Peptides against a protein of PDB entry 5K2M. Designs and how they scored, part 37

Target 1, 273 residues: chain A of PDB entry 5K2M
Amino acid sequence: MRIGITYTVLRREEMAIKERAGEFGEVVMLHEDDLLFPGNYDLDVVIIRNVSHFKALYTARLFESEGIPTVNSSRLIFEAGDKLFATLRLAGKVPVPEWKAALSEGGALRVPDSLGYPLVSKPVFGSWGRLLAKVNDRDSLEAVLEHRKWMKNPLYGIHYFQEFVEKPGRDIRSYVIGGEFVGAIYRYSNHWITNTARGGKAEPCSDPEVEELSVKAWEAFGEGALAIDIFESEKGLLVNEVNPNMEFKNAARVTGADMAGKLVEYAVEVAKT

## One batch from the design tools (peptide; made by RFdiffusion4, then SolubleMPNN)

Design b1_p11_5_s1 (from b1_p11_5, 4 letters changed)
Fold by OpenDDE base, seed 1:
Structure b1_p11_5_s1 (fold): chain B 273 residues (1-273), chain A 11 residues (1-11)
Amino acid sequence: as target 1 above (273 residues)
Amino acid sequence: SALDEELSRAE
């Protein structure tokens, strides 16, 4: 078996995936600079670890066009990596924070009529809380909308809003691979944006309700490897978002779960189908 | 692209 691994930066996750993939066959590391299409790649499966959502999406679709399956698939990356498209999948299966989408400034100005204040403005794409805004009032909403008009990418004209969820100084990140729950962590932060990439502490989360909800959230997509972000709210557990290009270094360290091994095992199963 | 660089630098 020949396993490709595409990457932008060789992180601890990519090193762990490479090491575990070596137990199953020949490993071919493919930096973004090595990727040209059409190509004649001799690979049974490709694990997609490109940092950019769009580069990951297009890389997956390009390999699939050559008849090579990918983990994750381009379909999953597309649907899970967009916050609005992911919400559309999740909302039919699991509790999610209240949300609104608007396609114009005039539409966006009416969002508080239904969600109230404070609300959260999110771009439909991006990671690590980039361009997240807590909107406390009308003046702040107008400012966010004005700034979005001058942003070059037309996707910033898609206005996605969510209710502001009061969290107990933490959130939950769980991992589901091939429909199996692998593990979960609490991420602690004094800021309303909880992210371990911004210096948050991680602790193991052992909660059967989190496990059940995480599997149900994965079933909304029905394939691949997902990190799932869950909020603890006064309404109970809410699935905030999913990530089809998961970081797991902190979770693997804290839980002791073999997330890299589980990802490789799933990729090997995909290669055999 | 500037977007790709921002996506890559924030990591």
Scores: peptide ipSAE 0.018, ipTM 0.593, DockQ to the pose 0.349; fails the geometry check
Fold by OpenDDE base, seed 2:
Structure b1_p11_5_s1 (fold): chain B 273 residues (1-273), chain A 11 residues (1-11)
Amino acid sequence: as target 1 above (273 residues)
Amino acid sequence: SALDEELSRAE
């Protein structure tokens, strides 16, 4: 078996994936600079580890066009990597924060009529809490919308909002690969944005409700490897978002779960189908 | 990309 691994930066995750993939066959590391299409790649499967959502999406689709399956698939990356599209999938299967989408400023200005204040403005794409805004009032909403008008990417004109969820100083990141729950962590932060990339502590999360909810959230997509962000709210557990290009170094370290191995095993299964 | 660099630094 020949396993491709696409990457932007050789992180701890990519090193672990490479190491585990070597147990199953020949590993072909493919930096973004190595990716030219059509390329007639001789690979049985490609693990997509490009940092950019869009690069990951297009890379997956390009390999698929050559008949090479990818983990994750371009379909999954597309559906899960967009916060709004992910919400549309999730909302039919699991509890999610109350949300509104607007396609204009005029529509966006009416969002508080439904969600109230405070609310959270999110771009539909991006990671690590980039351009997340807690909107406490009308003036703040107008400011966010004004700034969005001047952003060059037309996707910033898609206005996605959530209710502000009061969290207990943490959130949950779980991992589901091929429908199997692999592990979960608590991510602690003194800020309303609980991202470990911003220096938050991680601790193991062992909660059967989290496990069940995580699997159900994965089933909303029905394939691949997902990190799942879950909020502990007064309403119970809410699935906030999913990530089809998951970082797991902290989770693997804290839980001891073999996330890299599980990802490779799933990729090998995909290669055999 | 600047985004990729920022992503690489935050890890």
Scores: peptide ipSAE 0.016, ipTM 0.580, DockQ to the pose 0.266
Fold by OpenDDE base, seed 3:
Structure b1_p11_5_s1 (fold): chain B 273 residues (1-273), chain A 11 residues (1-11)
Amino acid sequence: as target 1 above (273 residues)
Amino acid sequence: SALDEELSRAE
């Protein structure tokens, strides 16, 4: 078996994936600079580890066009990596924060009539809490909408909003690979944006309700490897978003779960189908 | 990109 691994930066995750993949077959590391299409790639499966959502999406689709399956698939990356499209899938299976989408400024100005204040403005694409805004009032909403008009990417004209969820100073990140729950962590932060990148502590999460909800959230997509972000709210557990290009170095360290091994095992199964 | 590299180190 020949396993490709595409990457932008050789992180701890990519090193672990490479090491585990070597136990199953020949490993071919493919930096973004090595990728030209159409090509004659002799690979049974490709693990997609490009940092950029769009680079990952196009890389996956290009390999698929040559008959090579990818983990994750371009379909999964497309649907899970867009916050609005992910919400549409999730809302049919699991509890999600209340949300609204508007396609114009005039539509966006009516969102508080349904969601109230405070609300959260999110771009449909992007990572690390970039361009997330807590909107407390009408003046703040107008300011966010005005700034969006001057952004060059037309996707910033897609207005996605959620209710503001009060959290107990933490959120949950779980991992589901091939329909199997692998592990979960609490991410602690004093800021309303809980991200481990901002120096938050991580602790193991052992909660059967989180495990069950995480598997159901994965079933909304029905394939691949997903990180799942869950909020603890007054309404119970809410699935906020999913990530089809997961980081797991902190989760693997804290839980002891073999995230890299599980990802490789799933890729080997995909190659055999 | 340089931005992707910087962001990947921050997480």
Scores: peptide ipSAE 0.017, ipTM 0.573, DockQ to the pose 0.216; fails the geometry check
Fold by OpenDDE base, seed 4:
Structure b1_p11_5_s1 (fold): chain B 273 residues (1-273), chain A 11 residues (1-11)
Amino acid sequence: as target 1 above (273 residues)
Amino acid sequence: SALDEELSRAE
């Protein structure tokens, strides 16, 4: 078996995936600079680890066009990596924060009529809580909308909003690979944006309700490897978002779960189908 | 972290 691994930066996750993939066959590391299409790739499966959502999406689609399956698939990356598209999948299966989408400034200005204040403005793409805004009032909403007009990427003109969820100084990150719950962590932060990239403490989460909800959230997509962000709210557990390009170094360290191994095992299964 | 900054540039 020949396993490709595409990457932008060789992180701890990519190193772990490479190591575990070596137990199943030949590993071909493919930096973004190595990716030219159409190409003659002799690979049975490709694990997509590009940092950019769009590069990951296009890389997956390009390999699929060559008849090579990917983990994650371009379909999953497309639907899970867009916060709005992910919400559309999740909302029919699991509890999610209340949300609104608007396609114009005039539409966006009416969002508080239904969600109230405070609300959260999110870009539909991007990682590490970039361009998240807690919108406390009308003036802040107008400012966010004004700034979006001057952003180059037209996707910034897609206005996605959520209710502001009061959290107990933490959130939950769970991992589901091939429909199997692999593990979960609490991420602690004194900031309303909880992200491990911002220096948050991680602790293991052992909660059957989290496990059940995580699997149900994965089933909304029905394939691949997902990190799932869950909020503890006054209304119970809410699935905030999913991540098809998961970081797991902190979760693996804290839980002891073999996340890299589970990802490789799933990729090997995909290669055999 | 330096890595987080590097990753933020790559996206």
Scores: peptide ipSAE 0.015, ipTM 0.557, DockQ to the pose 0.164; fails the geometry check

Design b1_p11_5_s2 (from b1_p11_5, 5 letters changed)
Fold by OpenDDE base, seed 5:
Structure b1_p11_5_s2 (fold): chain B 273 residues (1-273), chain A 11 residues (1-11)
Amino acid sequence: as target 1 above (273 residues)
Amino acid sequence: SALDELLSRAE
């Protein structure tokens, strides 16, 4: 078996994936600079680890066009990596925070009529809490919308909003690979954005409700490897978002779960299908 | 769903 691994930066995750993949076959590391299409790639499967959502998406689709399956698939990356599209999948299966989408400034200005304040403005793409705004009032909403007008990417004109969820100084990050729950962590932060990439502490989360909800959230997509962000709210557990290009170094360290191994095992299964 | 199919094709 020949396993490709596409990557932007060789992180701890990519090193672990490479190491585990080597137990199953030949590993071909493919930096973004090495990728040209159409190409003659002799690979049975490709594990997508590009940092950029769009680069990951297009890389996956390009390999698929050549008959090489990817983990994650381009379909999954597209649907899970877009916050709005992910919400559309999730909302039919699991509890999610209340949300609204608007396609114009005029529409966006009416969102508080439904969601109230405070609300969270999110771009439909991006990670690590980039361009997230807690919008407490009309003035803040107008400011966010004004700034969006001057952003170059047309996708910033897609206005996605979510209710602000009060969290107990933490959120939950769970991992489901191939439908199997692999592990979960609490991410602690004094900031309303709890992402560990911003200096949050991680601790193990052992909660059967989290496990069940995580699997159900994964089932909304029905394939691949997902990190799932869950809020502990007054309304109960809410699935906030999913990530089809997960970081797991902290989770693996804290839980002891073999995230890299599970990912590789799943990729091998995909290759055999 | 039809929506799901359309979204899947947009990749």
Scores: peptide ipSAE 0.006, ipTM 0.456, DockQ to the pose 0.040; fails the geometry check
Fold by OpenDDE base, seed 3:
Structure b1_p11_5_s2 (fold): chain B 273 residues (1-273), chain A 11 residues (1-11)
Amino acid sequence: as target 1 above (273 residues)
Amino acid sequence: SALDELLSRAE
């Protein structure tokens, strides 16, 4: 078996994936600079580890066009990597924060009539809490909308909002690969944006309700490897978002789970189907 | 796939 691994930066995750993949077959590391299409690649499966959402999406679709399956698939990257499209899938299966989408400034100005204040403005794409805004009042909403008019990417004209969820100084990140729950962590932060990339502490999460909810959230998509972000709210557990290009170094360290091994095992299964 | 459907409509 020949396993491709596409990457932008060789991180701890990519090193672990490479090491585990070597136990199953020949490993072909493919930096973004190595990728030209059409390329007639001789690979049985490709693990997509490009940092950029769009680079990952197009890389996956390009390999698929040559008949090579990818983990994750371009379909999954597309649907899970867009916050609005992910919400549409999740809302049919699991509890999610209350949300609204508007396609104009005039529509966006009416969102508080339904969600109230405070609310959260999110771009439909992006990572690490970039361009997240807690909107406390009308003046703040108008300011966010005014700034969006001057942003170059037309996707910033898609207005996605959520209710502001009060959290107990932490959130949960779980991992589901091929429908199997692999592990979960608490991410602690004193800021309303909880992200371990911003210096938050991580601790193991062992909660059967989190495990059940995580698997159900994965079933909304029905394939691949997903990191799932869950809030502990007054309404119970809420699935906030999913990530089809997961970072797991902190989760693997804290839980001891072999996330890289599970990802490779799933990729090998995909190659055989 | 949803992506393939979107791409086919853009052609």
Scores: peptide ipSAE 0.007, ipTM 0.504, DockQ to the pose 0.038
Fold by OpenDDE base, seed 4:
Structure b1_p11_5_s2 (fold): chain B 273 residues (1-273), chain A 11 residues (1-11)
Amino acid sequence: as target 1 above (273 residues)
Amino acid sequence: SALDELLSRAE
């Protein structure tokens, strides 16, 4: 068994994945600078750990074009890594925050007619709460839309909005790999954006409802390894987003769950299929 | 669905 691991930065997660992968076979670390296609890669599976969503997506697709399966697949990265596309999958299976999408400024200006204020503006791509805006009024909406006109990437012209969900000073991040619930954490923050990358405290979450909902959210995609962000709302649990390029160092630390091992085990299963 | 078509093309 030859396991590739693509990466941008050797983080704690990539180190853990490398270590566990070594128990199953030969590990080939592939920095982004090493990736040239077409190439002659002698690999049975590739674990995709590129930081950039787009680099991860294209890397996965390029390996797949050479007959090498990836974890996650390019399909999953594409669907799950786009907030709007992920919402489209999730909305048919699990409760999600109320959302609207608009393809123009004129359309976006009508979103409050449905969602009201406050609402949340999100880019369809990005991590760590980048370019999230709590839009409290018309003036703020106009400002966000004006700024989007000057952003280089045309995907910033896709306007995705959610209702603002009042949370109890925390959210939940769960992990589902190959359909198996692996663990969950609470992420605490005094800010409306809860993210451990921004200094949020993490604690274990042991809730059967979270486990059930997490598996159902994973089933909306039907493959791979996903981190799932869940809100505790007045309406109950809501699946906010999924992440096909998960960070898990905090979750592994506080839960004791073997996230890296589960990911490698799944990759080995994929390689054997 | 339109999404499935986009995914199929991305695959």
Scores: peptide ipSAE 0.009, ipTM 0.471, DockQ to the pose 0.042
Fold by OpenDDE base, seed 2:
Structure b1_p11_5_s2 (fold): chain B 273 residues (1-273), chain A 11 residues (1-11)
Amino acid sequence: as target 1 above (273 residues)
Amino acid sequence: SALDELLSRAE
């Protein structure tokens, strides 16, 4: 078994994945600088750990073009890594925050008619709460939309909005790999953005409802390794988003779950299909 | 897939 691991930065996750992959066969670490295509790579599977969503997506697709399966697949990265596309998958299977998408400023200005205020503006791509805006009123909405007009990436012209969910000072991040629930954490924050990458504390989450919901959320995509962000709302649990490029060092530490091992095991299974 | 559709349109 030859296992590739693509990466941008050698993080704790990539080190753990490398270590566990070594138990199954030869490990080929592939920094982004090492990636040239077509490359005639002799690999059975590639674990995609590029930091950039788009780099991960294209890397996966490029390996797939050479007949090498990836974890995650380019399909999954595409569907799950876009907040709107992920919502489209999720909404058919699990409770999600109320959402609206608009393709123009004029459309976006009508979003409050259905969602009300406050609402959350999200780019369809990005991580760590970048460019998330809590929009409390019309003036704030106009400001967000005005700024989006001048952003160079045309994807910023895709206006994705959610209802503002009042959370109990935390959210949940769960992990599902190959359809198996691996673990979950609470992420605490005094800010409405609860991302642990911004200094939030993490605690284990042992909730059967979270586990069930997480698996159902994964089933909306039907493959791969996903981190799932869940809100505790007055309406119950809501699946906010999924991440096909999951960070898990905090979750692994807090829960003791072998995220890296489970990821490698799944990759080995994928290689055998 | 949605990706395949997008890729096919770019081609």
Scores: peptide ipSAE 0.009, ipTM 0.506, DockQ to the pose 0.041

Design b1_p11_5_s3 (from b1_p11_5, 4 letters changed)
Fold by OpenDDE base, seed 5:
Parts: sequence; structure tokens; C-alpha cells
Structure b1_p11_5_s3 (fold): chain B 273 residues (1-273), chain A 11 residues (1-11)
Amino acid sequence: as target 1 above (273 residues)
Amino acid sequence: SELDEELSRAE
């Protein structure tokens, strides 16, 4: 078994994946600078750990074009890594926050007619709560829309909105790999954006409802390794988003779950299929 | 990359 690992930065996650992959076969570390296509890669599977969503997507697709399966697949990266596309998968399977999408400023200005205020503006791509805006009123909505006009990437012209969900000072991050629930954490923050990358505390989450919901959310995609963001709301648990390029160093530390091992085991299973 | 710069600021 020859396992490739593509990466941008050798983080704790990549180190853990490399270490665990070594127990299953030969490991080939592939920095982004090492990747040229078409190439003659002698690999049974590639674990995609590129930091950039788009680089991860294209890397996965390039390996797939050479008959080498990837974890995650280019399909999963594409669908799960876009907040709107992920919502489209999730909405038919699990509870999600109320959402609206608009393709113009004129459309976006009508979103409050359905969602009310406050609402949350999100870019369809990006991580760590970047460019999330809590929109409390019309003036704030107009400001967000005005700023989006001057952003260079045309994807910022895709307007994705959610209802603002009142949370109990935390959210939940769960992990499902190959359909198996691996673990979950609470992420605490006094800010409405609860991402641990912004200095939040993490604690173990042991809740059967979270486990069940997380598996159902994964089943909406039906493959791969996903981190799942869940809100505790007055309406119950809501699946906010999923991440196909999951960070897990904090979750692994807090829960003791072998996330790197589970990812490698799944990659080995994919290689054998 | 712009993304790497943003990541470095978030650490």
C-alpha cells in the first residue's frame, strides 16, 4: 500500500496522518511544490490536506484523472466546501438554519422579507468565520452588499444568508469519517462566531442526539471525512455547515479520539475498493 | 498564498 499525502503546511494534523499512515504502508509526502500533472504517480490512494479549498479540489480531481482515488474525493470537496451547495445537500436530510440565496443586490435586499432581522451574511467559501456578518438592520445589509461589489472574486456576488441563531455561548463540532461517528466537541465563545481558531475553549461533547444527527448529515453526502458544525438552538439541533478539509488537532486532544487513524483507515478502505 | 497569510494571522 502506497499512501500519498498532499499538503501546503505540515500541521499537527498532517504529522498525525503521516505517522498513522506509516503503519499501513509506504507514505509519500507531497508538498504543493512537488505536484505536477500529468504525472506518473505510483500511489494507491491520496489523502488531500491542501489548505486552499480550490487547490484541494483541483488536486483531488487531477489524481482522480490518473485513476488514483482521493480522500476526500473531488466531488465531496466541491459539494461540502461550498456553504450553499452543502446546504442544498443537508436541507433534505437534517434540520438546518433557515437560509436564502440571492444572485443580485436586488434579490439580496428582499431576503429580510423572509428571514427577518438579525440575519447572517456568509460567503459561499472560506473558513474560520471570515467575512461572516451579523446583519441587524437594513443599513447593515446595504453596507455588506456595497462592500461585496468591490471584492475581486466573482463568487462574492453569490449572496448566501442564514437566520441568526441564538446559541448558548457555544457550538458543536463533530467528526464523521466513512460513516462512523468519531467524536464531537463544544466550542465556547462569548462572540456569536464560536470558532476555536479565534481563541475559544474546547470541551468533549457526549450527546447521542449529536451523534445521530452527525451521521445523518454525513449521509447527505455519502462519502469521505467531514467535520460538522452544529448549533444548539431554541428549535433544537441545527446543522450549520460541513468541512471537507477538517482541522482536528483540538478535537483529537480534547476527546482522545484517533481521528488521524480513522482517516487513514478510511483511505485504505477507499484504496481497496 | 493569500490564504496562507490569512492562516498565519489566525494562529
Scores: peptide ipSAE 0.017, ipTM 0.608, DockQ to the pose 0.216
Fold by OpenDDE base, seed 1:
Structure b1_p11_5_s3 (fold): chain B 273 residues (1-273), chain A 11 residues (1-11)
Amino acid sequence: as target 1 above (273 residues)
Amino acid sequence: SELDEELSRAE
């Protein structure tokens, strides 16, 4: 078996995936600079680890066009990596924060009539809390919308909003691979954005309700490897978002779960299908 | 973070 791994930066996750993949067959590391299409790739499966959502999406689709399956698939990356499209999948299966989408400034200005203040403005794409804004009032909403008009990417004209969820100084990140719950962590932060990439402490989360909810959230998509972000709210557990290109170094370290091994095992199963 | 800077350069 020949396993490709596409990547932008060789992180701890990519090193762990490479090491575990070597137990199953020949490993071919493919930096973004190595990728040209159409190509003649002799691979049974490709694990997609490009940092950029769009580069990951296009890389997956390009390999699929040559008959090579990917983990994750371009379909999953597309649907899970867009916050609005992910919400559309999740909302029918699991509790989610209240949300609104608007396609114009005039529409966006009416969102507080439904969600109230404070609310959260999100771009539909992006990671690590980039361009997240807590909007406390009308003046702040107008400012966010004004700035969006001058952003060059037309996707910033898609306005996605959520209710502001009061959290107990933490959130939960869980991992589901091939429908199997692998593990979960608490991420602690003094800021309303609880991202470990921004210096949050991680601790193990052992909660059967989190496990059940995480599997149900994965079933909304029905394939691949997903990180799932869950809020502890006054309304109970809420699935905030999913990530089809997860970081797991902190979760693996804290829980002891073999996330890299589980990802490789799933990729091998996909290759045999 | 150093990682955020590295990621911002790659996008």
Scores: peptide ipSAE 0.015, ipTM 0.586, DockQ to the pose 0.159
Fold by OpenDDE base, seed 2:
Formats: sequence, C-alpha cells, structure tokens
Structure b1_p11_5_s3 (fold): chain B 273 residues (1-273), chain A 11 residues (1-11)
Amino acid sequence: as target 1 above (273 residues)
Amino acid sequence: SELDEELSRAE
C-alpha cells in the first residue's frame, strides 16, 4: 500500500501520521510544492493535512479526480470546513447553538431580532478564532458588517451568526474517526474563544454524553475524521463546529489516544474500499 | 503560539 500525506507544515500531527502510516506501507510525503495536477500519483489513499481549508479541499478533489481516495474526502472537507454548511448538517442531528445566516447587510441587521445580544459573528471559513466577533450591541454589529464589506473574499459577505454561549471557561474538543470516538479534551481559556492555539490548558474529557454526541455529530456527515467542538451551556451540550482538518497533538498528549494511528487505520480502510 | 500564528498566515 502506498499512502500519501499532503501537508503545508510538518507538524507533530503529520510526523505522527507519517510514522504510523509507515507501519501499513510506503509513505509518500507530499508538500504543497510537490502537488501538480493532473498527475500520475501511484497512491492508494491520500491523507490530507494541508493547513488551508481551501487547499485541503482542492487537493482532495484533485486526488479524487485521479481515482485516489482521500481522508478526508473533498465532500467532507467542503461540508464540514464551512461553518454554515456544517451547521446545516449538524442542526438536524444534534443540538447546536442558535444561529442565523444572512446574505446581506440588511438581513444581518435583523439577526439580533432573533438571536438577541450578545451574539457571535463568524466567517464561514477560517480557524483559530480568526474574525470571530462578540457583538454586544447594534454599533458593534454595524462595525462588523462595515468591515466585512471591505474584505476581499466574497465569502465574507456570507453573514453567519450564532448566539453567544456562556461557557464555563472551557470547551470540549472531541475526535471521531470513521465513526469511532477516539477521545476528547477540555480546552480551558479565560477568553470566550477557547482555542488551545491561544495557550489554553488541555485536560482529558471522559464524558459518555460527549462521546455519544460526538458520534452523532460525525454521523451528520457520515464519513472521515472530524474534530468536534462542543460547548457546555446552560442548555446542555451544544455542537459548535466540526473540523475536517483536525489538530490533535494536545488531545493525543493529554488523552494518550492514538489519533494518528486511528487516522491511518481509517485511511487504509478507505484505500481498500 | 508562534506556530499557530505561522499556520494562520499560511491558511
């Protein structure tokens, strides 16, 4: 078996994936600079680890066009990596924070009529809490909307809003690969954005409700490897978002779960189907 | 982290 691994930066995750993939066959590391299409890639499966959502999406689709399956698939990356599209999948399956989408400033200005204040403005794409705004009032909303008008990417004109969820100084990141719950962590932060990338403490999360909810969240998509962000709210557990390009170094470290191995195992299974 | 900042730029 020949396993490709596409990457932008060789992170701890990619190193672990590479190592584990080596147990199953020949590993072909493919930096973004190595990727040209159409190409004659002799690969049975490709694990997509490009940092950029869009690069990951297109890379996956390009390999698929060559008849090479990817983990994650371009379909999954597309649907899970867009916060709105992900919400559309999730909302029918699991509890999610209240949300509104607007396609114009005029529509967006009416969002508080439904969600109230404070609310959270999110771009439909992006990671690490980039361009997340806690909108406390009308003036802040107008400011966010005004700024969006001047952003170059037309996707910033898609206005996705969520209720502000009061969290207990943490959120949950869980991991589901091939429908199997692999592990979960608490991510602690004094900021309303609980991203571990900002130096938050991680602790293992052992909660059967989290496990069940995580699997259900994964089932909304029905394939691949997902990190799932879950809020602990006064309303109970809420699935905030999913990530088809998961970082797991902290989770692996804290939980001891073999996330890299599970990912590779799933990729091998995909290769055989 | 510095790495996250670098990654955020690469994204």
Scores: peptide ipSAE 0.015, ipTM 0.587, DockQ to the pose 0.171
Fold by OpenDDE base, seed 3:
Structure b1_p11_5_s3 (fold): chain B 273 residues (1-273), chain A 11 residues (1-11)
Amino acid sequence: as target 1 above (273 residues)
Amino acid sequence: SELDEELSRAE
């Protein structure tokens, strides 16, 4: 068994994945600078750990073009890594926050007629709460839309909105790999944007309802390794988003779950299929 | 962390 691992930066996660992969076979570490295609790579499977969503997507597709399966697949990265496309999958299987998409400024200005205020403006791509805006009124909506006109990437012209969900000072991040629930954590924050990267406390989450909902959310995609972000709302649990390129160092530390091992085991299963 | 900032720029 020859296991490739693509990466941008050697984080704690990549080191853990490398260590566990070594128990199953030969490990080939591939920095982004090492990736040229076509390359005739001798690998049975590749674990994708590129930081950039788009680099991860294209890396996965390029290996697949050479007949090498990837974890995650380019299909999963594409569908799960776009917030709107992920919502389209999730909405058919699990409760999600109320959402609206518009393809023009004129369309976007009518979104409050359905969602009301406050609402949340999100780019369809990006991580760590970048360019999230809580929009409290018409003036704020107009300002966000005006700024979007000057952004270089045409994807900023795709207007994705959610209802603002009141949270109990925390959210939930769960992990499902190959359809198996691995673990979950609470992420505490005093800000409406809950992100562990901003210094929030993490605690173990042991809730059977979270476990069941997390598996159902994974089943909306039907493959791979996903981190799942869940809100505790007045309407019950809501699946906010999924991440096909998960960070898990905090979750592994807090829960004691062997997330790196589970990811490698799944990659080995994919290689044998 | 500096790493988180670098990662944030790489995405």
Scores: peptide ipSAE 0.015, ipTM 0.580, DockQ to the pose 0.171; fails the geometry check

